Peptides against a protein of PDB entry 3H8D. Designs and how they scored, part 151

Target 1, 122 residues: chain A of PDB entry 3H8D
Amino acid sequence: DMKRQQRFFRIPFIRPADQYKDPQNKKKGWWYAHFDGPWIARQMELHPDKPPILLVAGKDDMEMCELNLEETGLTRKRGAEILPRQFEEIWERCGGIQYLQSAIESRQARPTYATAMLQNLL

## One batch from the design tools (peptide; made by RFdiffusion4, then SolubleMPNN)

Design b2_p23_2_s4 (from b2_p23_2, 8 letters changed)
Fold by OpenDDE base, seed 3:
Structure b2_p23_2_s4 (fold): chain B 122 residues (1-122), chain C 122 residues (1-122), chain A 23 residues (1-23)
Amino acid sequence: as target 1 above (122 residues)
Amino acid sequence: as target 1 above (122 residues)
Amino acid sequence: GPGTERFREILENQVPLDDGIPE
């Protein structure tokens, strides 16, 4: 049902190896998630020193958060929720459109709001 | 038409008297706006040293932003747009529900998405 | 699974979030 609420979240993090370094030497990563209703549809990570990680439901289930939205506690984490465009801008920059499209074409992607929107665009 | 896009914005401001003070002595205020499509529906201001200012369309037109959404440039200001709940939480804390309800009952409020939602709640 | 473990790792190493809402 495309009437499900679409919600987006991000969490900045410091790598474990950098925890004890001076602030100027702490490099931030960013974790992002798109929830289509209670279930994750897309996930991605930005890193300061390695390629972005892109994940889509169906294809990458093993590598994605298994918790439903309520179980994650993200809705209760102040500042974690972001606007759709704040997610999509990064997703696009990281090649997310091509990644999801390829997953659809290979029949690896589970149908989500994200797959529906992409199929509407193309 | 309730199908209009609802968009919310927030801008911090420093009081003119504090502009030249040290950072620790600068008290921030917050300006908020709710746009129902191109037109403002609600506006509010948080101040560090005076009561909140609440404004609703129809009743407070003379005190509210006269510009339509595109004219404000808010959509092009990075970080200005906020989630609906980020507005509503403050609105509720400031007594916005009662303020809007009173404006409706006195026939001062112009119909907006906000008036419709409140009338649906009550 | 590994996905949830990664999520937990992120939470354990998260930096403070700011939504800009005054206290």
Scores: peptide ipSAE 0.493, ipTM 0.718, DockQ to the pose 0.758
Fold by OpenDDE base, seed 2:
Structure b2_p23_2_s4 (fold): chain B 122 residues (1-122), chain C 122 residues (1-122), chain A 23 residues (1-23)
Amino acid sequence: as target 1 above (122 residues)
Amino acid sequence: as target 1 above (122 residues)
Amino acid sequence: GPGTERFREILENQVPLDDGIPE
């Protein structure tokens, strides 16, 4: 059902290798998730020293969070939830449109709000 | 029309008296606004040294932002837009529910999304 | 699976979040 609530989250993190370094040498990464109802539709990571990681439901299920939204605790984590545009802006910058489009064309993407919106855009 | 888009914004401000002080001595205030479509429905300010200011459409029009949403430029200011709950949490903490309720009861509040939601809550 | 393990790793290494709500 495309009437499901769309919710977006991000979590900044320090790489394990940087955990015990001085604060100035701790390069921050960013984890993002788009939930289409209780289930994840898109996930991505921003890294300071490597290309962004983009993941879409159906294609990348093994690499994506398997917990439903309530199980993640993200809705209870103060400051984790973000506006749709705060996710989409980064998604677009990282080439997410083409990534999801290719997953749809190859029949690897699971239908989600994200696939529906992209198919309306193109 | 209660189908209008609800958008919320927050802007930090420095008190005029602190403007030329060292950063550590600049006590930050926070300005919040709820727009029901193009028009403001609620406004509030958090201050470091005085009680919060709560304002509702109809009752406090003279003290509230007179610009429509597009005129404010808030939609174009990165980081200004916030989630509904980020507004509502502070509104509730500041006694906004009782404030708006009293404005409705005294027939001072202009009907908005905010008044409708409160009337559904009570 | 590895996806959930990655999520847990992110949480274990997360830095404080800022919701912009003043103290």
Scores: peptide ipSAE 0.494, ipTM 0.720, DockQ to the pose 0.752
Fold by OpenDDE base, seed 4:
Order: structure tokens, then C-alpha cells, then sequence
Structure b2_p23_2_s4 (fold): chain B 122 residues (1-122), chain C 122 residues (1-122), chain A 23 residues (1-23)
């Protein structure tokens, strides 16, 4: 259902190994999620020292947040919600379009708003 | 039409009198806008040294942005767009609900998404 | 599962969020 609400969230984090380092040595990572209605459609992690992690529903379910949106508490976490473009811009820069496309072509991607939008552009 | 896209924007500004002051003496203000489709529905300004300014379409047209959304260039200004809640939270804190309600009751407010939403809550 | 555990790890190590709303 394309009428489902699309919501995007971002959580900055410090790696456990950096928790007790000097502030200047605490490298920040970013966790991103796209929820298509109650369920996650895409997930992404940015790291300061390794390649981004891209995950799409259906293909990467085991590695993605299994909680529904309400269960995550993200909607109640001030500053966590972001604009669609704030997610998409990073997603695109990280090769997310190609990643999702490949997942669709391999029949691994679960149909979501994200898959539908991408297929509209092809 | 309640199907019109609702978009919100925020731009910081420095008062002209502070432009050439030391950075620590440049007090920042904030300009906010709510666009209901192509036209502004609400405008708000936060100032460091005076009360907030609240403006609603119909009542305050002369003081509000006269440009349609596309003409403002806000959609192309990185970092200008904000989440609805980022606008609404400040709007509420500044007494915007009461301000808009009074404008509706006095028959000064132009019908917008904002007026419709408020009337749904009454 | 692992995905949810990862999410919990993120939350446990999250830094303060800024919604950009001026105080």
C-alpha cells in the first residue's frame, strides 16, 4: 500500500571501543532507517573507518531491525526523525539504488515503498 | 485541498545591527515558514531580544512572504527544510494555536491546511 | 535476532540528538 506513511530516522552513535577515549578520538557512526508503515524497508549504517552498510527488506531481514516502528521508540526520540531527503541523499551516495535494484532483480527484495519507487524510475 | 503537500522551512538570520560585530555578539534569529502547497500558510520569527512574531495567511498577508514556494528557492536551499514537528513545536510554544484560532474566529484567517487541522482539534 | 540486537547496541551507544530547535 503506497498510502502507508514513510518515515525516516537517524541515530548517531559512538563505537564501544571509543567510549572511553578522548572526545577527539570518538569517531561517530550513524544508523539510519526507513520505515514503510510499521515495518522497516531500508536500513543503513555509516562508519568513519569502514564502508557503509546497506540493507533492504527481504534480502537482509536477519541484519535489520525486527521491531516495528512503534516498538523501536524512534518516534518518541527527539531529534531522531529526519526528512526523506536526508535519508535518500546518503542512500544514493552509498550506492543504495544499485543495491536495491540488484536485490529486486535477484528476487530477494521484499516489496516495499522503496522497491516501488525505484521501479517507477526504471 | 488537504492533499496538498505540506512543507516546512527554517532559516537563521543575523540582525543587520550585528552583522559587523564579533561572532559572539551576533545574536541569531530564526525565520520559519509553513507552505500549504505552493503558498505560505504560516510564518514565524524567533528573535533573541524580542517576542516571537506569528503570522497566518489571510490575516497577515502583508507581512508574510509573498513568493510561492518555488520562487523562494527554499526547496533548493540545503538545510532549510525541516520536519513538520520542528515547526509545530515552536509554533505551539509561541502561542500559535491561540493566534490562529483567534484569526479564524475573527474571520481573518484564510482557509489553509493549518486552519483545517486546528478546526479538527476543536 | 541480530538486527534487533544491533539496534539496541546503537541505542546504548547513542550520542545526544539535536532536533535543531533553538532553545
Amino acid sequence: as target 1 above (122 residues)
Amino acid sequence: as target 1 above (122 residues)
Amino acid sequence: GPGTERFREILENQVPLDDGIPE
Scores: peptide ipSAE 0.494, ipTM 0.718, DockQ to the pose 0.873
Fold by OpenDDE base, seed 5:
Structure b2_p23_2_s4 (fold): chain B 122 residues (1-122), chain C 122 residues (1-122), chain A 23 residues (1-23)
Amino acid sequence: as target 1 above (122 residues)
Amino acid sequence: as target 1 above (122 residues)
Amino acid sequence: GPGTERFREILENQVPLDDGIPE
C-alpha cells in the first residue's frame, strides 16, 4: 500500500571501542532507517573507517531491525526523525540506488515504497 | 491553495555581541520559518536572553523575511530544513497558537495554511 | 535477531541528538 506513511530516522553513535576515549578520539557513526508504514524498508550505516552498510527489506531482513516503527521508539526520540531527502542524499551517495536495483533484479527485495519508487524512476 | 507544499526551516545564529567570544560564551539563538508554498506564513525566533519573537503573515510582514522561499536559499542550505513538528512544537511552546488566533480575530492575519489549520482545530 | 541486536547496540552507544529544542 503506497498510501503508507514514509518516515526516516537517524541515530548518531560512538563505536564501543571509542567510548572511553577522549572526545576528540570518538568518531561518530550514523545509523539510518527508512520505514514504509510500520515496517522497515531500508537501513543504512555510515562509519568513519569502513564502507557504508546498505540493507534492503527482503534481502537483508536478518541484518535489519526487526521491530516495527512503534516498537523502535524512534518516533518518540527527539531529533531522530529526518526528512526524506536527508536520508536519500546519503543513500544515493552510498550507492543505494544500485544496491536496491540489484536486489530487485535478483528478486531478493521485498516490495516496498522504495522498490516502487525506484521502478518508477527507471 | 492548500495544495501548496508546507516547508519549515531553522537556522542557528550567534548574537552579534558574542561573535568574538570564546565558543563557550557564544549563546545560540534560533531562527525559524514556515513557508506556505513560496511565501512565508510564520516566523519565529528563539533567543537565549529574551522572550521568543513570533510573527505571522499579514500582521507582521514588515518584520518577516521578504524573500520568497527560493530567493532565501534555505532549500539549498544543508540542514536548514526541518520537519513540521520540529517547528510546531516550538511554536506551541512559545504561545504561537494564541498569537495566531489573536491575529485572525483582529483580522490582521493573512490567510495561510497556518490560519486554515488553526481554524480547523478550533 | 541480529538486526534488532544491532539496533540496540546503536541505541546503547548513541550520542545526544541536537534538534535545537530545549529540554
Scores: peptide ipSAE 0.490, ipTM 0.724, DockQ to the pose 0.647

Design b2_p23_3_s1 (from b2_p23_3, 11 letters changed)
Fold by OpenDDE base, seed 1:
Structure b2_p23_3_s1 (fold): chain B 122 residues (1-122), chain C 122 residues (1-122), chain A 23 residues (1-23)
Amino acid sequence: as target 1 above (122 residues)
Amino acid sequence: as target 1 above (122 residues)
Amino acid sequence: MLPEVELPAEDEVGETEVGPDFR
């Protein structure tokens, strides 16, 4: 649907295991989200010490943000919103195209803007 | 078309009449563009000493950027690309909704993402 | 005509979240 706004967000996170550590021992990761209208389409997590986590709607719903965009408060967090390319560049580097493609092929992916874009690419 | 990327840009400009003035006498304006895929959909110019200029595709083509997005080099200008809301907030403040609506009503506006969004709003 | 010079870079998040738990 042309009418749905595509919005991208990035926030740093500290690993749950590091919550109670001194600041110097808190390794920052990066949490990324792509919202296709009110609902998350893709999520990505960068970690300093493990491979990226890629998540796509339909397949990975249990591991993704369950809140709608407004409920997240991300739109109200200064600096949280990022340009599409700031998401996509990382997504591509992390193998996101292949991951989403595989999710489509396995019929696990929910149709989103992201799936539609991939269908145009491939 | 869902498939067209909406991209927004902002760059400062110096008035043609100020081109040869000393820096202190060069008043900066702001040039904004909304690209609906490769082609400009809306253009806006903020000036320190005159009202904003609002331009919409179809109606104002002769006064708008004639280059496709790639030809502009805007995608390669660091900091030129802005978030949608950074454009829309200014557009709204400048009366852009009313301007585009009037262009639609007069049948001067070319169909764009912007016209489609307005049709959803009204 | 395209106007002149580049803008400054975008703002990044300065905050630190514990995780993507928005509750």
Scores: peptide ipSAE 0.037, ipTM 0.659, DockQ to the pose 0.362
Fold by OpenDDE base, seed 2:
Structure b2_p23_3_s1 (fold): chain B 122 residues (1-122), chain C 122 residues (1-122), chain A 23 residues (1-23)
Amino acid sequence: as target 1 above (122 residues)
Amino acid sequence: as target 1 above (122 residues)
Amino acid sequence: MLPEVELPAEDEVGETEVGPDFR
């Protein structure tokens, strides 16, 4: 549904193991989210010491943010909102296209803006 | 065509009359552009001393940026690119919906992402 | 005509500990 606003966010996080370390010894990860209207459609996590995590609505709901967009407070965090391309560039580099495609083909993906866009590209 | 990347930009400008004034006496305006792929779809100008200017492709081509997106260098200007909502919020406040709608109805608007989105909202 | 003025970069978001926790 092209009527829903697509919004993208990025926030840094510190690993639990580094939580109590000096700032110099804290390795930052990055948490990314794509919201299709009020609900999350895709989530991605960049880690300094393990492969990226890719998550898509329907398939990975239990591992994704369960809050609606307004509940997250992301819209009120300065610098959290990012351009679509800032999300998509990382998503593509991490193999997100293939991941989402496989989720669609296996009938695990919930229909979202992301699934619709992929179907138009392919 | 949902395949074209929608990109939005904002840059400040100084009025010709204020160009040679001290920085304190320069009233800043704001120039906004929406690019539908390589070509401009909408342009908007905020002025400190006159009403906003609204421009749409097809109707106002002669008053709009004539360069394609790559030629503008906007993608290479730090902080020039803005979120879609940062454009749309100002566009809406300035009466852009009604302006574009009237251009569509009069058959003056060139079909763009903006015209397609408006047709889906109305 | 395009004005030739650059804008400042956006501010960075503060770090969250142990991943994003919105609750």
Scores: peptide ipSAE 0.041, ipTM 0.654, DockQ to the pose 0.294; fails the geometry check
Fold by OpenDDE base, seed 4:
Structure b2_p23_3_s1 (fold): chain B 122 residues (1-122), chain C 122 residues (1-122), chain A 23 residues (1-23)
Amino acid sequence: as target 1 above (122 residues)
Amino acid sequence: as target 1 above (122 residues)
Amino acid sequence: MLPEVELPAEDEVGETEVGPDFR
């Protein structure tokens, strides 16, 4: 349902190996999520020293947050919520459009707002 | 199945309100998980300024990680995996035995290694 | 409805190489 609220979140993560390092030596990654209503539609992980991870619902369910939005507490986490464009800009840069397209074409993607929007663009 | 590998993990978390604070002002919590094979059996959250959160499979599924162990990436996260006792010591201190017992008695707990062990102790 | 789960904070998720997928 296109009426579902689309909400986007970003939180930093520190590499396990950097946990005990001084802050200046803790290379931060970034975890991104797109929630289509209560459920995650897309996930993205920026790492300081490896390629971005792109994940889409249906295809990558086993690697994605299975919490509904309320379960995540992201809505209560100050500074976690980001604007749609703050997600999409990174998603686009990381090849997310092509990644999701491939998931749709392979019939691996679960229908989400993201799939619908991409299918409307094509 | 008692043959499932029991694996335990701990990761720190920073309060949302502390995200932008200097490191010295970022009070860290700790997230703990017990995985019974692929699935989480127990979760525990230590907070710097509120009581511990204890969660058990079945009862608290809606508040627990729904990722299977491989999905979590915890096995690939250096320093995340902890010894069983490193989990259990904190679990015990936080009243986890009683919490799980109550969940079993109320028939809210999903059978896990943790429930089996507790039922063997009683 | 699943209750609201507090995911590990930014540093927690990152320290584990696991996204805030953790409840």
Scores: peptide ipSAE 0.028, ipTM 0.487, DockQ to the pose 0.099; fails the geometry check
Fold by OpenDDE base, seed 3:
Structure b2_p23_3_s1 (fold): chain B 122 residues (1-122), chain C 122 residues (1-122), chain A 23 residues (1-23)
Amino acid sequence: as target 1 above (122 residues)
Amino acid sequence: as target 1 above (122 residues)
Amino acid sequence: MLPEVELPAEDEVGETEVGPDFR
């Protein structure tokens, strides 16, 4: 249903190896999620020392957040929610459009708001 | 078309009478807008010394921003764009639901994303 | 008369030590 609320979140994370270092020596990564209503549609991870991780529902379910939106507590985490464009800009830069397209073509992607939007672009 | 991007903006404003006062003596108001694609759907103004102003497309066109989204420059103004909920929370508190409902019932409201969402709640 | 409305407070992103931990 196109009437489901689309919500986007971002959380910084520190590598385990940097946990006890001085703040200036802690390299931050960033965890991103797109929720199509209660369910995750896309996930992305930016790392300081490895390529981005891109994940889409249906294909990557085992590697994605398994909690529904309310269970994550993201809606209650101050500053976690971001604008759609703040997610999409990074998604695009990381090759997310091509990744999702390939997942659709291979019949691995679960239909979501994200898959529907891509189909409208093409 | 339900596929139009819904974007929300907030800009602080100072009263003309306070323009030349010290920053601590300048009372701020807040201007809010909801754009349904290129066109404004709702506008709201918070004031330090008078009741909120609520405006909906169709009914209040003469009192609303007449520019399309791109012409406003809001998308290029750093920090102007806000989350949907940051608009809706204030809209609700100001009686926006009842205001829009009355505009629909009186056949004054132009159909927008906002009118469609309200009709889904009822 | 419409009520006087307070603006929402600015939110700051909290740091998570090792990725997101939702449990």
Scores: peptide ipSAE 0.032, ipTM 0.640, DockQ to the pose 0.173

Design b2_p23_3_s2 (from b2_p23_3, 9 letters changed)
Fold by OpenDDE base, seed 2:
Structure b2_p23_3_s2 (fold): chain B 122 residues (1-122), chain C 122 residues (1-122), chain A 23 residues (1-23)
Amino acid sequence: as target 1 above (122 residues)
Amino acid sequence: as target 1 above (122 residues)
Amino acid sequence: MLPEVEVEAEDEEGETVVGPDFR
């Protein structure tokens, strides 16, 4: 539904194992989220030592953020919100198009702005 | 058309009269643009000493940027691109909804993403 | 047209957290 606001966020994070290490020994990862209105549609995690994690609503709900957008506080966190392309660029590089397409074809993806846009492009 | 990328930009500017003054005597204005794909859909200017200027495609073409997005170099200017809400918040405060609505009703507005979204909200 | 005299802006980055836990 085009009436829903599409908002994207990125947060750098430290692994639990590195939490108490010296700053120079802390390897930063990146947590990404796409919210379709109040609810998350896509999530992505970049790690320094393992492959990217791609998650889509419907298929991966148990591994994704369960809070609605307002509950996360992301909109109030300075520098957290990013442009759509800043999310999509990484999503594409990580194979997100194919991942979401496969989830749609297997009937695992919940309909979202992301599924609608993909169906419009292909 | 939802297939077109919606991109928003903001550039601070100095008035010609203040260009050669000391930095402390330069009053900054703000230039805003909404591009619906390659072409500008809305433009807005905030001034320190006069009311905001609102411009919409079709009605105000002669007063708006005539270059396509790639020609402007805005996408290559660091810090120029802004989030949709950063544009819309100011647009709303300046009476942009009513301005665009009036342009639609008078048949002066060219159809854009902006006109479509407004028609969807009202 | 674009403004004749432009000023550059800077980008902002988010704060570092321990994982994506918002609770």
Scores: peptide ipSAE 0.039, ipTM 0.614, DockQ to the pose 0.475
Fold by OpenDDE base, seed 1:
Structure b2_p23_3_s2 (fold): chain B 122 residues (1-122), chain C 122 residues (1-122), chain A 23 residues (1-23)
Amino acid sequence: as target 1 above (122 residues)
Amino acid sequence: as target 1 above (122 residues)
Amino acid sequence: MLPEVEVEAEDEEGETVVGPDFR
């Protein structure tokens, strides 16, 4: 739906296991989210010590943010919102196109802006 | 078209008359652009010494950027691209909704993402 | 037309959180 706002967010996170460690021992990851209207369409996690995690709506719902966008408070967090390309560039580098395509082919992906864009690309 | 990328840009500008003045005598304005795909849909100019200028495609083409997005080099200019709300908030404050509505009512506005969004709002 | 004189600026960085748990 052309009417739905596409919004992208990025926040650094500390791993749960590192929460109580000294600052020098806390490794930051990067948490990314794409919201298609109020609901998450894609999620991505970058880690300094493991492969990226790619998640797409429908397939990975249980591992993704379950809150609607307003509930997350991301829109109210300074510096959290990023440009589409700031998400997409990383998504592409991490193999996100192929991941989403596979989710579509397996009929696990929920239709989103992302699935529509991929259908246009392929 | 849901397929067209909406991109927003902002750059400060020095007025032509101030180009050769001392830095302390150069007043910066702010130039904003909304591109609906490759073509400009809205343009806005903020000035410290005069009212905002609002421009919409179809009506104000002769006063707007005539280059396609790629020709502008804006996508290659660091810090030029802004979030949609960074444009829209200023647009709204400057009376952009009313301006665009009037352009639609007078049948001067070219259909764009902006006109479509306004039709959804009103 | 584009402005005659342009100036560049950078974007802001996100704030650190414990994790993607917003509850």
Scores: peptide ipSAE 0.040, ipTM 0.614, DockQ to the pose 0.487; fails the geometry check
Fold by OpenDDE base, seed 4:
Structure b2_p23_3_s2 (fold): chain B 122 residues (1-122), chain C 122 residues (1-122), chain A 23 residues (1-23)
Amino acid sequence: as target 1 above (122 residues)
Amino acid sequence: as target 1 above (122 residues)
Amino acid sequence: MLPEVEVEAEDEEGETVVGPDFR
């Protein structure tokens, strides 16, 4: 059902090695998620010292959030929800379009709002 | 096509009577819009000294934004775009669900993402 | 027509965590 609500979230995370350092020495990463209704469609991770991680449903399920949206508590976490473009801008910059396209072509991607939207553009 | 992007916007406006008053005497209202793809689906106006105005596509087209989303420049206006819930919360508080439902039942509402979502809940 | 436009900005950040742990 393409009528499902599309929701996007961003939360900062600290590297385990920096967990107990002084605040000034904690380098933040960013965890991003796109939920297509109750289930995650895309996940993205920005790190201060390594390349971005891009993950798409079907292909990367084992590395992605396994909880449904309600179980995550993200909707109740102040400041976690972001605009679609705040996700998409970073997704595009990180090569997410090509990543998802490749996953579709290899028949690894699960159909989601994201796959449908990409296929609408092609 | 229910795959269309749903986007929400909020901009402040000043009453014409307050336009040339000192800043402290300008009472702000708030203009809200829900765009279902390129066209407006719902509009809402909060006023400092009168009841909220609720408008739905099909029924209230003559009182709603007549420009498509790109023509409005809203997507390029910093701070104008808001989260879906930031619109829906106010919409619900202002009686928007009942307003849209009545417009559907009277056959005045144009089919939109908003009408479809409401009908999914009933 | 659109009303008179003013520019506002909202900046909100989420809670800082150690990795994405939702449990």
Scores: peptide ipSAE 0.038, ipTM 0.627, DockQ to the pose 0.429
Fold by OpenDDE base, seed 3:
Structure b2_p23_3_s2 (fold): chain B 122 residues (1-122), chain C 122 residues (1-122), chain A 23 residues (1-23)
Amino acid sequence: as target 1 above (122 residues)
Amino acid sequence: as target 1 above (122 residues)
Amino acid sequence: MLPEVEVEAEDEEGETVVGPDFR
């Protein structure tokens, strides 16, 4: 349903190996999520020392956040919610359009707001 | 079209009479806009010393921003874009739901994402 | 009642976590 609220979130993460280092020596990554209503549609991880991880609903369910939006507490975490474009800009840079398109073409992607938007674009 | 991008903006304004006063003596107001694609759907103004101003497309066209989104430059102004909820929270507090509903019932409101969302809620 | 004028809050970076553990 196109009327579902689309919400985007970003939180920083530190590698376990850096947890006890001085702040200047902690390499920061970023965890991103797109929720289509209560359910995750896309997830993305930026890392300081490895390629981005891209995940889409249907294809990558086992690697994605398994909690519904309310269960994550993201809506209650100050500074976690981001603008759609702040997510999409990184998604695009990481090759997310091609990744999602391939998942659609292979029949691996679950229909979401994200799949609908891409199909509207192409 | 429900596929149009919904974008929200907020910018502060200072009353002309306070323009040359010390910062601590400048009473700040807030200008809010909801754009349904390229066109404004709702506008709202918070003032330090008078009631809020609520405006909806169709009814209040002559009092609303007449520029399309790109012409406003709002997308290029750092810190101007806000989350949907940051707009809606103030809209609700100002009686925006009742205002828009009345505009729909009187056939004054132009159909927008905002009118569709309200009709989906009621 | 008039709503309070929102303070233009700076975009605060989220709290650093070890990983996306929501449990």
Scores: peptide ipSAE 0.035, ipTM 0.608, DockQ to the pose 0.218; fails the geometry check

